# Ledger of designs, part 10: peptides against a protein of PDB entry 3PBP

Target 1, 203 residues: chain A of PDB entry 3PBP
Amino acid sequence: LNEKDLNLILNKSLVMYESLDSTTDVIVKRNVIKQLQFVSKLHENWNSRFGKVDIQKEYRLAKVQGPFTINPFPGELYDYTATNIATILIDNGQNEIVCVSFDDGSLILLFKDLEMSMSWDVDNYVYNNSLVLIERVKLQREIKSLITLPEQLGKLYVISDNIIQQVNFMSWASTLSKCINESDLNPLAGLKFESKLEDIATI
Target 2, 203 residues: chain A of PDB entry 3PBP as posed
Amino acid sequence: LNEKDLNLILNKSLVMYESLDSTTDVIVKRNVIKQLQFVSKLHENWNSRFGKVDIQKEYRLAKVQGPFTINPFPGELYDYTATNIATILIDNGQNEIVCVSFDDGSLILLFKDLEMSMSWDVDNYVYNNSLVLIERVKLQREIKSLITLPEQLGKLYVISDNIIQQVNFMSWASTLSKSINESDLNPLAGLKFESKLEDIATI

## One batch from the design tools (peptide)

Design b1_p12_1_s1 (made by RFdiffusion4, then SolubleMPNN; from b1_p12_1, 5 letters changed)
Fold by OpenDDE base, seed 5:
Structure b1_p12_1_s1 (fold): chain B 203 residues (1-203), chain A 12 residues (1-12)
Amino acid sequence: as target 1 above (203 residues)
Amino acid sequence: SLLDLFSPTTSS
């Protein structure tokens, strides 16, 4: 991330804010305002020569609600069906990763983001929540269920017919959490988004 | 948007 990119994001957030009117859904308004506050604090932190600025918790937390888009959606998964969904905490501040399984044995790890659908007609404006694709894990088996444990941050348990596997994504999710909480995205540059897969038990 | 910061990876 560089200053130019940050300015672009800020401008986009401002445009979204300016698109709000009296008929806009209250939830949409809240989300857009929170996004703008987040980006504004990030911008403030970026321009600061001294210290870091923390973003207030209220502006980091958003309620999950549809409709959602996945960006980018993996082309290979267009022909497959989603089978399970889970939400995994990555910190005590309630930042979360969304995981979706598919019938090809794939897991996609997603993070919540805000996107605006472009519209030529303001009356037909639709605001969408975006899920950002971070990682795809290919298990090559039928996934029966996804299990999470609240006390185990950044861990997902995958149950198939004959095995329980753990997906641990804290190698990158800890950095992501820090970036969000501290309003500093620089540590994401060069980060490898690869989760650790481990066999827990054979069944 | 965080979208611009992520390049999705695949692992098996």
Scores: peptide ipSAE 0.008, ipTM 0.486, DockQ to the pose 0.050
Fold by OpenDDE base, seed 2:
Structure b1_p12_1_s1 (fold): chain B 203 residues (1-203), chain A 12 residues (1-12)
Amino acid sequence: as target 1 above (203 residues)
Amino acid sequence: SLLDLFSPTTSS
């Protein structure tokens, strides 16, 4: 992701916001607003003292389809700034989780709900760029980087000043992968979406 | 919808 791409996402988010009218569903309105807020914060962070957002290549490709809404967006994160973005494969079929870190030390794990539209025609606005919030992990530390290893499905490495931690979400991601591949989401009902945290190394 | 199946949790 470069500044141009971020500006594009911001502009698209603004266009989506401007497309809202009195007939727009309340949920859609909320999501678009939250999307705009998220992207705006991301844009702010790009030029902030926190440095550039670390975005994985896979997500950069997906961003062409952005902007993204987060459903539900954690209200408490409204006052915080996104710091890093990563994509994590959960299977060999290219299903992935999107992870965003915030400057409060939170991680949000997201899944693409619907196929992202490449069409941003305001006259044919379809709300289909939603990311579903699966889990929020509160690390309560400054997150410097998010690292993924392609051979390690459902694992995210979080780099902080003094520690490397692993977030392992395969406890639920394996089920999610199966559900997607089989086009049956029923097994997700009642599943506990809680990732495991492990300290890997002190640095 | 997928949204209906997820109940986001917070863990620390």
Scores: peptide ipSAE 0.008, ipTM 0.487, DockQ to the pose 0.054
Fold by OpenDDE base, seed 4:
Structure b1_p12_1_s1 (fold): chain B 203 residues (1-203), chain A 12 residues (1-12)
Amino acid sequence: as target 1 above (203 residues)
Amino acid sequence: SLLDLFSPTTSS
């Protein structure tokens, strides 16, 4: 595998994901989303220049889980094309945020529903798995790449034509991590889901 | 449910 191949696979996976609608077979939906997540993880590891690609158990399971939905999906993004995907660790317990970029310059930060995560861990079947929309970040620029570093918890690096920006969501992700680990969602009440955007470098 | 707790925001 090289970077070009990964990009091709990612693009294919994104296109497949975007083709999903209410008429799509449940099994197809499940497979596409799992594939997209898998490819995202591979892409992340490649971008981080890790010599080893870790494949999570969820992607090794024979059972297909789904269907998946993004809730609530921003209506204004429905007609836009997803361009990149990344998974970002928020703790050492392997809790992750999924980020998808769109050609309008938007980033959506998503979290897997707790029930879905638990189901995958035990190879259980859960219907109607949800990716929960946490935040939309509008960059209003062409996003070329998403970079994640495993040592950089809750940070996403966005590469555009002229700039590298850091999206830091640990302001809320630390609380989210705690909620997941403690199986208590109460601390999320009243939490502001607003990431910090910072310019890192001009390119 | 996470859906009930998350209120998505737009930032730029």
Scores: peptide ipSAE 0.008, ipTM 0.475, DockQ to the pose 0.048
Fold by OpenDDE base, seed 3:
Structure b1_p12_1_s1 (fold): chain B 203 residues (1-203), chain A 12 residues (1-12)
Amino acid sequence: as target 1 above (203 residues)
Amino acid sequence: SLLDLFSPTTSS
């Protein structure tokens, strides 16, 4: 991801934000706002701390150096460029997965830690913005856009040049949601973090 | 940590 790409993602997020109105569901509003805040924060940190450094480097920096850390960052994605970002609700309690696409056709599914989530709510800078890598999905195609539908929890639509695919991660995200909400992580033991990929339409 | 609970997978 370069500055141009980041601006593109920011603009997309802004367009989504601008589409919100008084009739938009509160959960949808919150999701879009949080996504915009996330991207805006990345943009701010890009300009203020790193200049024209690839945003992917920020994800790999130590907590002391960068605003965000992806743990673990897939080594094979080190030289690839992030292309899109999306935030997907996994429940009505506002738990979310962050998805980042790369130009190799990969998606990474990330979970935000509690501190990061709180920072969005209070709109304050938090020193530690950790993202936990849950899954990598390899599509091996150029990803043009990431779309979410607010009524479809734990589903991400990936738009490529000629196809729309659905990534459904509710097989594990429902358990994750429960664990977070109940403050009991025991049910995650032995859980398989593998999403279902399905072709939806040719375009 | 939460990280310790996850074993990231690669799927296609």
Scores: peptide ipSAE 0.009, ipTM 0.471, DockQ to the pose 0.060

Design b1_p12_1_s2 (made by RFdiffusion4, then SolubleMPNN; from b1_p12_1, 4 letters changed)
Fold by OpenDDE base, seed 1:
Structure b1_p12_1_s2 (fold): chain B 203 residues (1-203), chain A 12 residues (1-12)
Amino acid sequence: as target 1 above (203 residues)
Amino acid sequence: SVLDLFSPYEEE
């Protein structure tokens, strides 16, 4: 955590707070308010010299976020089990794609399009808990592991029994990153969400 | 080896 990241979180928390209205659920209001209070206190207590923040006990008792949903969920995957999960950075601003593998050899690439607060008071906090399906990649092999390299944006390495493959989604992720950073979704119109699959090595 | 590419990988 650095000062830039803290400021980003503060801004996001402020935006969430400003989005509250009379129709917002009481539990959501409470969590968003507590989120803003938490981040504000973090900001006040930030020691840039040591890169440290003192966190009050009440905020260290945050609950588990989720469960999450995937929209749309591919109907054909109802009969299969998720095996691995990874997060892949698409830019230096900490935008990321979530990847989940299944035992049919499928990879799904997911995006968190809605801001979500921490869960402070309630277990299984489910506000804005959806993930958007961007792409399904079918490898038709048993996936043993998913590996990412922090220095390689928009790349996922898939390890199976006999091969390492690279999934490169920068063809669309660069545009997505730009859209997020500029708050303009227009460049996504007509964009093809098709990743490049390449064999890296036999093992 | 290609596996050497993953040596710096730490699962956080």
Scores: peptide ipSAE 0.009, ipTM 0.364, DockQ to the pose 0.029
Fold by OpenDDE base, seed 3:
Structure b1_p12_1_s2 (fold): chain B 203 residues (1-203), chain A 12 residues (1-12)
Amino acid sequence: as target 1 above (203 residues)
Amino acid sequence: SVLDLFSPYEEE
């Protein structure tokens, strides 16, 4: 964690807070407010020289997040088991794609379109827990592992059956990143969510 | 919603 990251988390927490209205559930309000309080206190207590933040005891009692949903979920994947998960940065900020592999050799690329707070007061806090399905890639191989390289945006390396393959989704992820950062969804209209698959190496 | 803009692609 660095100061830039902390500022970004603070901004996200502020956006969540600003989204609250009279119709928002009381439990949601409480969690979002506590989230903002937590991050604000972290920011206030940030020591840039040491890269340290003191966390009060009350905030160390955060609960488990989830469960999550995937929308739409491909009907065919109900018969298969998820095997690996990875997150891939799409820009130099905090925008990420979530990738999940299945034992049928499928990859699904997912996006979290809503900000999520931690669970503070109650177990099984469920709010803004949906992931959007962007793309499904069928490799038809046993996927052993998913690897990401921090210096390579929008690239996922898949290890399967003695082959390393690269999934490159920057063709659409660059546009998505821009839309998020500029709060303008217009460039997504007509965008094709098609990744490029390339063989990189044999193992 | 952002969901409405996404058309999931299936690569075979």
Scores: peptide ipSAE 0.000, ipTM 0.319, DockQ to the pose 0.046
Fold by OpenDDE base, seed 2:
Structure b1_p12_1_s2 (fold): chain B 203 residues (1-203), chain A 12 residues (1-12)
Amino acid sequence: as target 1 above (203 residues)
Amino acid sequence: SVLDLFSPYEEE
């Protein structure tokens, strides 16, 4: 955590707070408010010299977020089991893709299109917990591991029994990153969500 | 302060 990241989180929390209205669920209001309070206190207590913040005990009791939903979920995958999960950065602004592998050899690339707050008070806090399916990549292999390299944006390495493959989705992720950063989804119209698959090494 | 913004929502 650095000052820039903290400011970003603060701004996001403010935007979330400003989106609250009379129709918003009480639990959602409470969580968004608590998040903004938390981030504000963090900002006030930020020690730039040491990159440290004192966190009050009440905010250390955050709950696990979820469950998450995938929309749309591929009907074919109901008969298969998820095997691995990874997150891949697509830019320097901390935008990321979530990848889940299945035992049919499929990878699904997912995006969190809605901003979510931390879960502070309730278990199984469900608000803006939907992930959007962007692409299904069919490898037709048993996927053993998913590896990401922080210096390689929009690249996922898939390890199977005998091969390492690279999935490169920067062809569309660069546009997605731009859309997120500019708060304009129009450039996604007509974009082909097709990643490039390359064999890297035989093992 | 930013904290003053929370007063309207604490009473509900």
Scores: peptide ipSAE 0.000, ipTM 0.259, DockQ to the pose 0.022
Fold by OpenDDE base, seed 4:
Structure b1_p12_1_s2 (fold): chain B 203 residues (1-203), chain A 12 residues (1-12)
Amino acid sequence: as target 1 above (203 residues)
Amino acid sequence: SVLDLFSPYEEE
């Protein structure tokens, strides 16, 4: 039932992508692309969990990249350097988002391979070191540090030269958490991966 | 992968 539902969501996401044209709002286009990418990765991980080992080999062979891959990696960030990394809990379980900052002031929000989260209980050395890009937040500031508070789920504090900003991604992360915990991806349909940015304090 | 097909579209 879960695989069928995932396929349905993937197909819907593909149809949405195919409906995009040059007149489509850039924000909408970006959201549809990100959703499709995310669902596609979840689909891949799902197939791997059910013992289809052959898909894993082809994916590993295609990854001529280092032990950790970010997929898709924004082409614009190839010219920039990663500055900080943080892990943010999205629930009281083990579900988390990885955030990486860059020296262009970008934050990328990444989701760990679902196989990695499940393989923590199994001695299977299959470290699928692939991270899925969920969202890119452009702050256009020098990011000095990333802070997380354990009691504040789905929130990241970004410290720059003159400001502390909060990135709140619970708008989508709560749904993601539910999907993971219930092994039901249906709620991802139509989900917008757009975090809220709020100024907390001026420094 | 489907991911590879859509990677170029994040660069626009």
Scores: peptide ipSAE 0.000, ipTM 0.252, DockQ to the pose 0.101

Design b1_p12_1_s3 (made by RFdiffusion4, then SolubleMPNN; from b1_p12_1, 6 letters changed)
Fold by OpenDDE base, seed 5:
Structure b1_p12_1_s3 (fold): chain B 203 residues (1-203), chain A 12 residues (1-12)
Amino acid sequence: as target 1 above (203 residues)
Amino acid sequence: SLLDLFSPVESS
């Protein structure tokens, strides 16, 4: 069993969990939940054994030397280190949200500033694109891993020591997707950028 | 700019 295999099993377990509904047999539900808990715990232990990749350097490099800056950057996060990065599809057109986790338990959800990107593309100069801060989610826990499932648009799974949580931001991301695809940003005005947080399983 | 349209929210 390697990390890739474990991730595959975890993803399958998550998909299976998400397939549960009111019509699902109680025994099946229980088994799926137990399976997810087991695999999640195994995954957590696996990550702990290999140590944490300090993405602070990568984050700093991306911030300082990379093509993106984050605006606005939450002041509180200057004191903390980025720990994980994930990209989450919000539609089938390959629009994505970038998520960065921090060691304070925060998640920031980011999107590329299209106007600046397009402006620079026109000038054949793509450098220092702005990432727009959309939402900060405070989980108040150590984030071990970020998992995304391609078939689950606008959903992020956050794995910590004791729990898997789902962040669902399709409440606003569906509107964002529409705005991008239609080249009309007006529907974003007044939109509440608040994701739904749900506890999925204990580890 | 998208920055002008977004009102970042902190949530828990």
Scores: peptide ipSAE 0.010, ipTM 0.466, DockQ to the pose 0.053
Fold by OpenDDE base, seed 4:
Structure b1_p12_1_s3 (fold): chain B 203 residues (1-203), chain A 12 residues (1-12)
Amino acid sequence: as target 1 above (203 residues)
Amino acid sequence: SLLDLFSPVESS
């Protein structure tokens, strides 16, 4: 595998993901999502150059999964195309946020529903595979790549033509992590889901 | 469910 191959696979996976709708076969939906997550992690590790290539076994297993949806999906993004995907660890227990970029310069931060997460752990077939929209970040620029570092929890690096920006969502992700691990979502009530944006470097 | 608790925010 080289960078070009990874980009090609990523793009293909993203296109397939975007084609998913309510009429798409459940098995197809699951496979596309798993493939996308797998490729995303592989791509991230490749780009980071600071970590070992390690893909969670769950993403490699071809198991049946129910329909996939993003709820709520931002209406403005219906007319735009996803360009990149990344999976960001939020704790050492391997809870993750999924980030998808769009060609309008938007980032959406997503989390798997608890039911889906539990099903992944036991490799059970489920029909409710929903990603929950947590936050939309509007960068208003062309996003070239998303980079994550395994040692940096809750941080995403966004590369555009002229700048590298860091998205840090640990302000809320730490609470989310706790809620997941304790199986209690009550602490999320009233929490502000606003990430910190920081310019890292001009390019 | 998570869906019930999250209030998505748009930020720039």
Scores: peptide ipSAE 0.010, ipTM 0.463, DockQ to the pose 0.047
Fold by OpenDDE base, seed 1:
Structure b1_p12_1_s3 (fold): chain B 203 residues (1-203), chain A 12 residues (1-12)
Amino acid sequence: as target 1 above (203 residues)
Amino acid sequence: SLLDLFSPVESS
């Protein structure tokens, strides 16, 4: 098994898990959960063994690439190190959220500030991608890996030593997507940027 | 700007 194969298996396992419903046979549910647990643990161990940041190949092809300026940058994170990065689709029009994890257990959800980027481009200044901080999620655990599935909009899977968790931010990302696509930011006024955190499986 | 619209929330 190589890293690519492991990621494929993990993705398949996550897709299978998400397909489970109340009508699914108990044995099937148990098997899917066990598989997910095993693969997640293997994935965690793999990352630790190779000392590589688990950046999925899909993220290397992300539209938004570094270097980045994050605004506002959380003051607490100056003392911590970024550990993982992921890009999550929020619609079929290829709007994306960028997620960065830190060694304090924080996740920050970011959106590319096109206005700021354009300003820098016009001035022929050193091009720096500006990212707007939308939300900070404090997991209070060591984050080993970030996983996204292209078919699952606005969902991020976070792997730690003992658990896999899902971060679902479609509560606000759907509105954001609409605002971008319609060029109307008014619906963002008063919007609560709070993602749903859910435990998926223990490792 | 988008910065003016986003009020970052810390959640745990």
Scores: peptide ipSAE 0.011, ipTM 0.462, DockQ to the pose 0.049
Fold by OpenDDE base, seed 2:
Structure b1_p12_1_s3 (fold): chain B 203 residues (1-203), chain A 12 residues (1-12)
Amino acid sequence: as target 1 above (203 residues)
Amino acid sequence: SLLDLFSPVESS
């Protein structure tokens, strides 16, 4: 991320903020405001010469409300505590990935169980929403915040003590989106679920 | 099922 990119993101965030009105969902409003505040703070404290960002406040997206079950849940994470949760859009059709961070520095990327989603139209009320584990990303650092940016599908920004990192999962999420929208799961066979990790800025 | 298609990957 460079200064030009940051300015672009800021402008997009402002446009999104200005689009809010009384009919906008409260969760959407909250997320947009938090995104704008985050980007504005990044812009304010951006040192282009050193690529440093001074983040004084932690920003978090609205959390997904449970209860949820994760299948399969990594056994090693039973010893750790979840620290953050976020939802990331993967398309304009409102398909989302759920991300949960843990105090071991892990991120798990999750998707709602399609079988359960289809059963909602049937008299089968399942109290617990089942999430399918797609990928575990091990950052091995304290994760303070999970943030998304406007018009950046399949991208998650992870804020730690000294660094902002981007997790980009569009390599597989684009295929997932297509599968969902076309009701064809065949393209998922053989797909590698590996996200790209990139350092964005030093804090 | 969707669960059968996903093989969770650990990455660092």
Scores: peptide ipSAE 0.010, ipTM 0.461, DockQ to the pose 0.041

Design b1_p12_1_s4 (made by RFdiffusion4, then SolubleMPNN; from b1_p12_1, 6 letters changed)
Fold by OpenDDE base, seed 5:
Structure b1_p12_1_s4 (fold): chain B 203 residues (1-203), chain A 12 residues (1-12)
Amino acid sequence: as target 1 above (203 residues)
Amino acid sequence: SLLDLFSPVESE
C-alpha cells in the first residue's frame, strides 16, 4: 500500500458513500460508514508528519463489531456527494472526530458512540454501533481538501479556491474527550456543539 | 449513549 493506493481507496469509499440514499439498506449504510472511518484514519496517519500508520483496536476488530451507521443522518445530505474525509485528534490518546465534506459546502463532524468505544476496548461485539452526528458546518463553497495537523488538537483546515479556513471544535471536544476517558456523560449536559470558523489565509 | 445527548447543530 502506497499513498496513491490509499487515495484511490479513499476516493472509492467516498463514491460508495455518495451512493447512499433513503432507500439504501441499513446494513449497507453501516458498512460504508465503517469503511469511511477506517480509511480516513489510515489516510490521516499516512499524511501525518510522523509518517506512522497506526490501526486502532476499533478498526482491527471491525469484523467483530460490525458495521457503523451515522445517526442521525441529515436528510438533505442524501442529495449531495461526499468530497473529502478527515480524522482529527481531540486528545493525546486515540479519541478522534471524523469529518466528511460534501459538494454543497457542508462539513459533518462525527464521533463514535460512547458505548461502542467502551465495547471495542474489551473486544466485545456491538450489534448496533453508530457514528453520532455532532455538528454540521455550512461553508457554502467548494471544498478542495481537508488538512489536519497532529499537534493541533481539534482543528481542521478547509481549503477552498479562495481561502483557507480553520474549524476549531475544541470548545466542545475537550469536554467530549473527558467524558470518553472518564466514562461520564454528565459534562455533556447543556454543552453547545458549535465550532469556531476562522479565515486563515486568502489564496 | 451519546445518541441521547447529541442534537446536531447547523452553523454557518
Scores: peptide ipSAE 0.010, ipTM 0.431, DockQ to the pose 0.050
Fold by OpenDDE base, seed 4:
Structure b1_p12_1_s4 (fold): chain B 203 residues (1-203), chain A 12 residues (1-12)
Amino acid sequence: as target 1 above (203 residues)
Amino acid sequence: SLLDLFSPVESE
């Protein structure tokens, strides 16, 4: 993700917001507002803070095509600013999780709606890129950077002031990957979406 | 839908 891409996403989100009127469905209004807030906060942080943003090209391309929404969005995060975004591969088939950090020290792990993902395979314009909230990880520290390694599936490295931590979500992401690849969501039923947090180094 | 299957968890 670069500043240009983020600006494009912001502009699209603004255009969508401006298109809202009294005839717009309440759910749509809510989603657009949430999206705009999210993107605006991310943009604000981008301009004001230095950090490594690691986002895959495919995700950037998807974002260029339109705005995105997160459902459900944690109400507590409405008052906080998004700080970093990263995409993490979960298999060799290029399925990925999107991670966003916030200035309260929270990480949210997100996945694209499967229905939308299927439509993208046809290069169709998707008006609304819906992201599903999978997990929120609370680190309670300032997150400076998010780092991913393509060879390390389902792992995210979080750099704070004095520590590097690894978030490993392969406990559930392996099942998710299987569900996507097989087009069967049944194995997700009853699955616990809890990532493992591990301290890697103190700095 | 995928949304119906996810129950977001907060972890510390």
Scores: peptide ipSAE 0.011, ipTM 0.436, DockQ to the pose 0.052
Fold by OpenDDE base, seed 2:
Structure b1_p12_1_s4 (fold): chain B 203 residues (1-203), chain A 12 residues (1-12)
Amino acid sequence: as target 1 above (203 residues)
Amino acid sequence: SLLDLFSPVESE
């Protein structure tokens, strides 16, 4: 994904939004709006010098790429801008969590809900491009970058001005991985989606 | 659906 691709996705998302009318299914409306919101926030940050490299890098490596919807999207984040994106492997089978940071200091951890389609046929649009919000981690700091290490499954390093923090979500991601691989979602019932935040270093 | 299984948590 490059800037041109992002613009294309944004334009497509906008076209989809503009196609909405009174007869449009409520689910479609919701998804289109959320997708447009997500893409717009990414686009806003893409024009900034800071974060552009990180986002672009992750898009090259990520299995899950736009267009996205986020469900549910935290209402308060509509007022904030996405700053970074990362993908984190949770197993050796290449299952991934998508992480997006915002300028309020929030991290959202996302999972691919359905198989994403590159189909933009509005008439046949279904809820198939969604990312599920698993967890929101509030760091209350400016997030400079998101770093992952391939050998460290389910770990995200968050770089801020003065600190490096580790977000470890293997407490739930191991179960999620199993559920995906076995096509059995039952183990997710009652699972707490709470990541461990740990300070790694002061900088 | 998968969505129904997830209850997003806000953590600090």
Scores: peptide ipSAE 0.011, ipTM 0.437, DockQ to the pose 0.053
Fold by OpenDDE base, seed 1:
Structure b1_p12_1_s4 (fold): chain B 203 residues (1-203), chain A 12 residues (1-12)
Amino acid sequence: as target 1 above (203 residues)
Amino acid sequence: SLLDLFSPVESE
């Protein structure tokens, strides 16, 4: 992502917000507001100390999938600012997890569920992407950077001030990948969406 | 939808 792209997403989110009226469904209103809040916070952080997250994959994702909603959005994160975004491959195909970090030290792991078409009034349609919240990981650290390695499926490296940690979510992501590829979601029933956190190195 | 299947977990 670059500043221009983020501004574009923000502007799109604002346009969506401005299109809301008294007849708009309450759920739609809520989702649009949540999206706008999320993007606004991301924008604020982008202009802050954390600098630009220059990862091409994330740029591509945001460009293609923005604007987007996160469902459910953790209520606690409304008070915090998004800091980083990363995409992690979970198979050798095209299935990916999206990760967003926040300044409270939280990571949210997301999966693209569906493309939504919303209509708030006659003749006005807005297309939005829905990201499903899979897991929230609380690191309670200031997250400086997110790193992914293409050869390491389902692994995210989190860089903080003094430590590199690995988040490994293949315990559930392998099943998710299989379910998506086979168009059978039954194996997800009863699956625990808990990632493994491991300290990799001190820095 | 996948939303119906996912039960988000908070972990530390």
Scores: peptide ipSAE 0.009, ipTM 0.460, DockQ to the pose 0.053

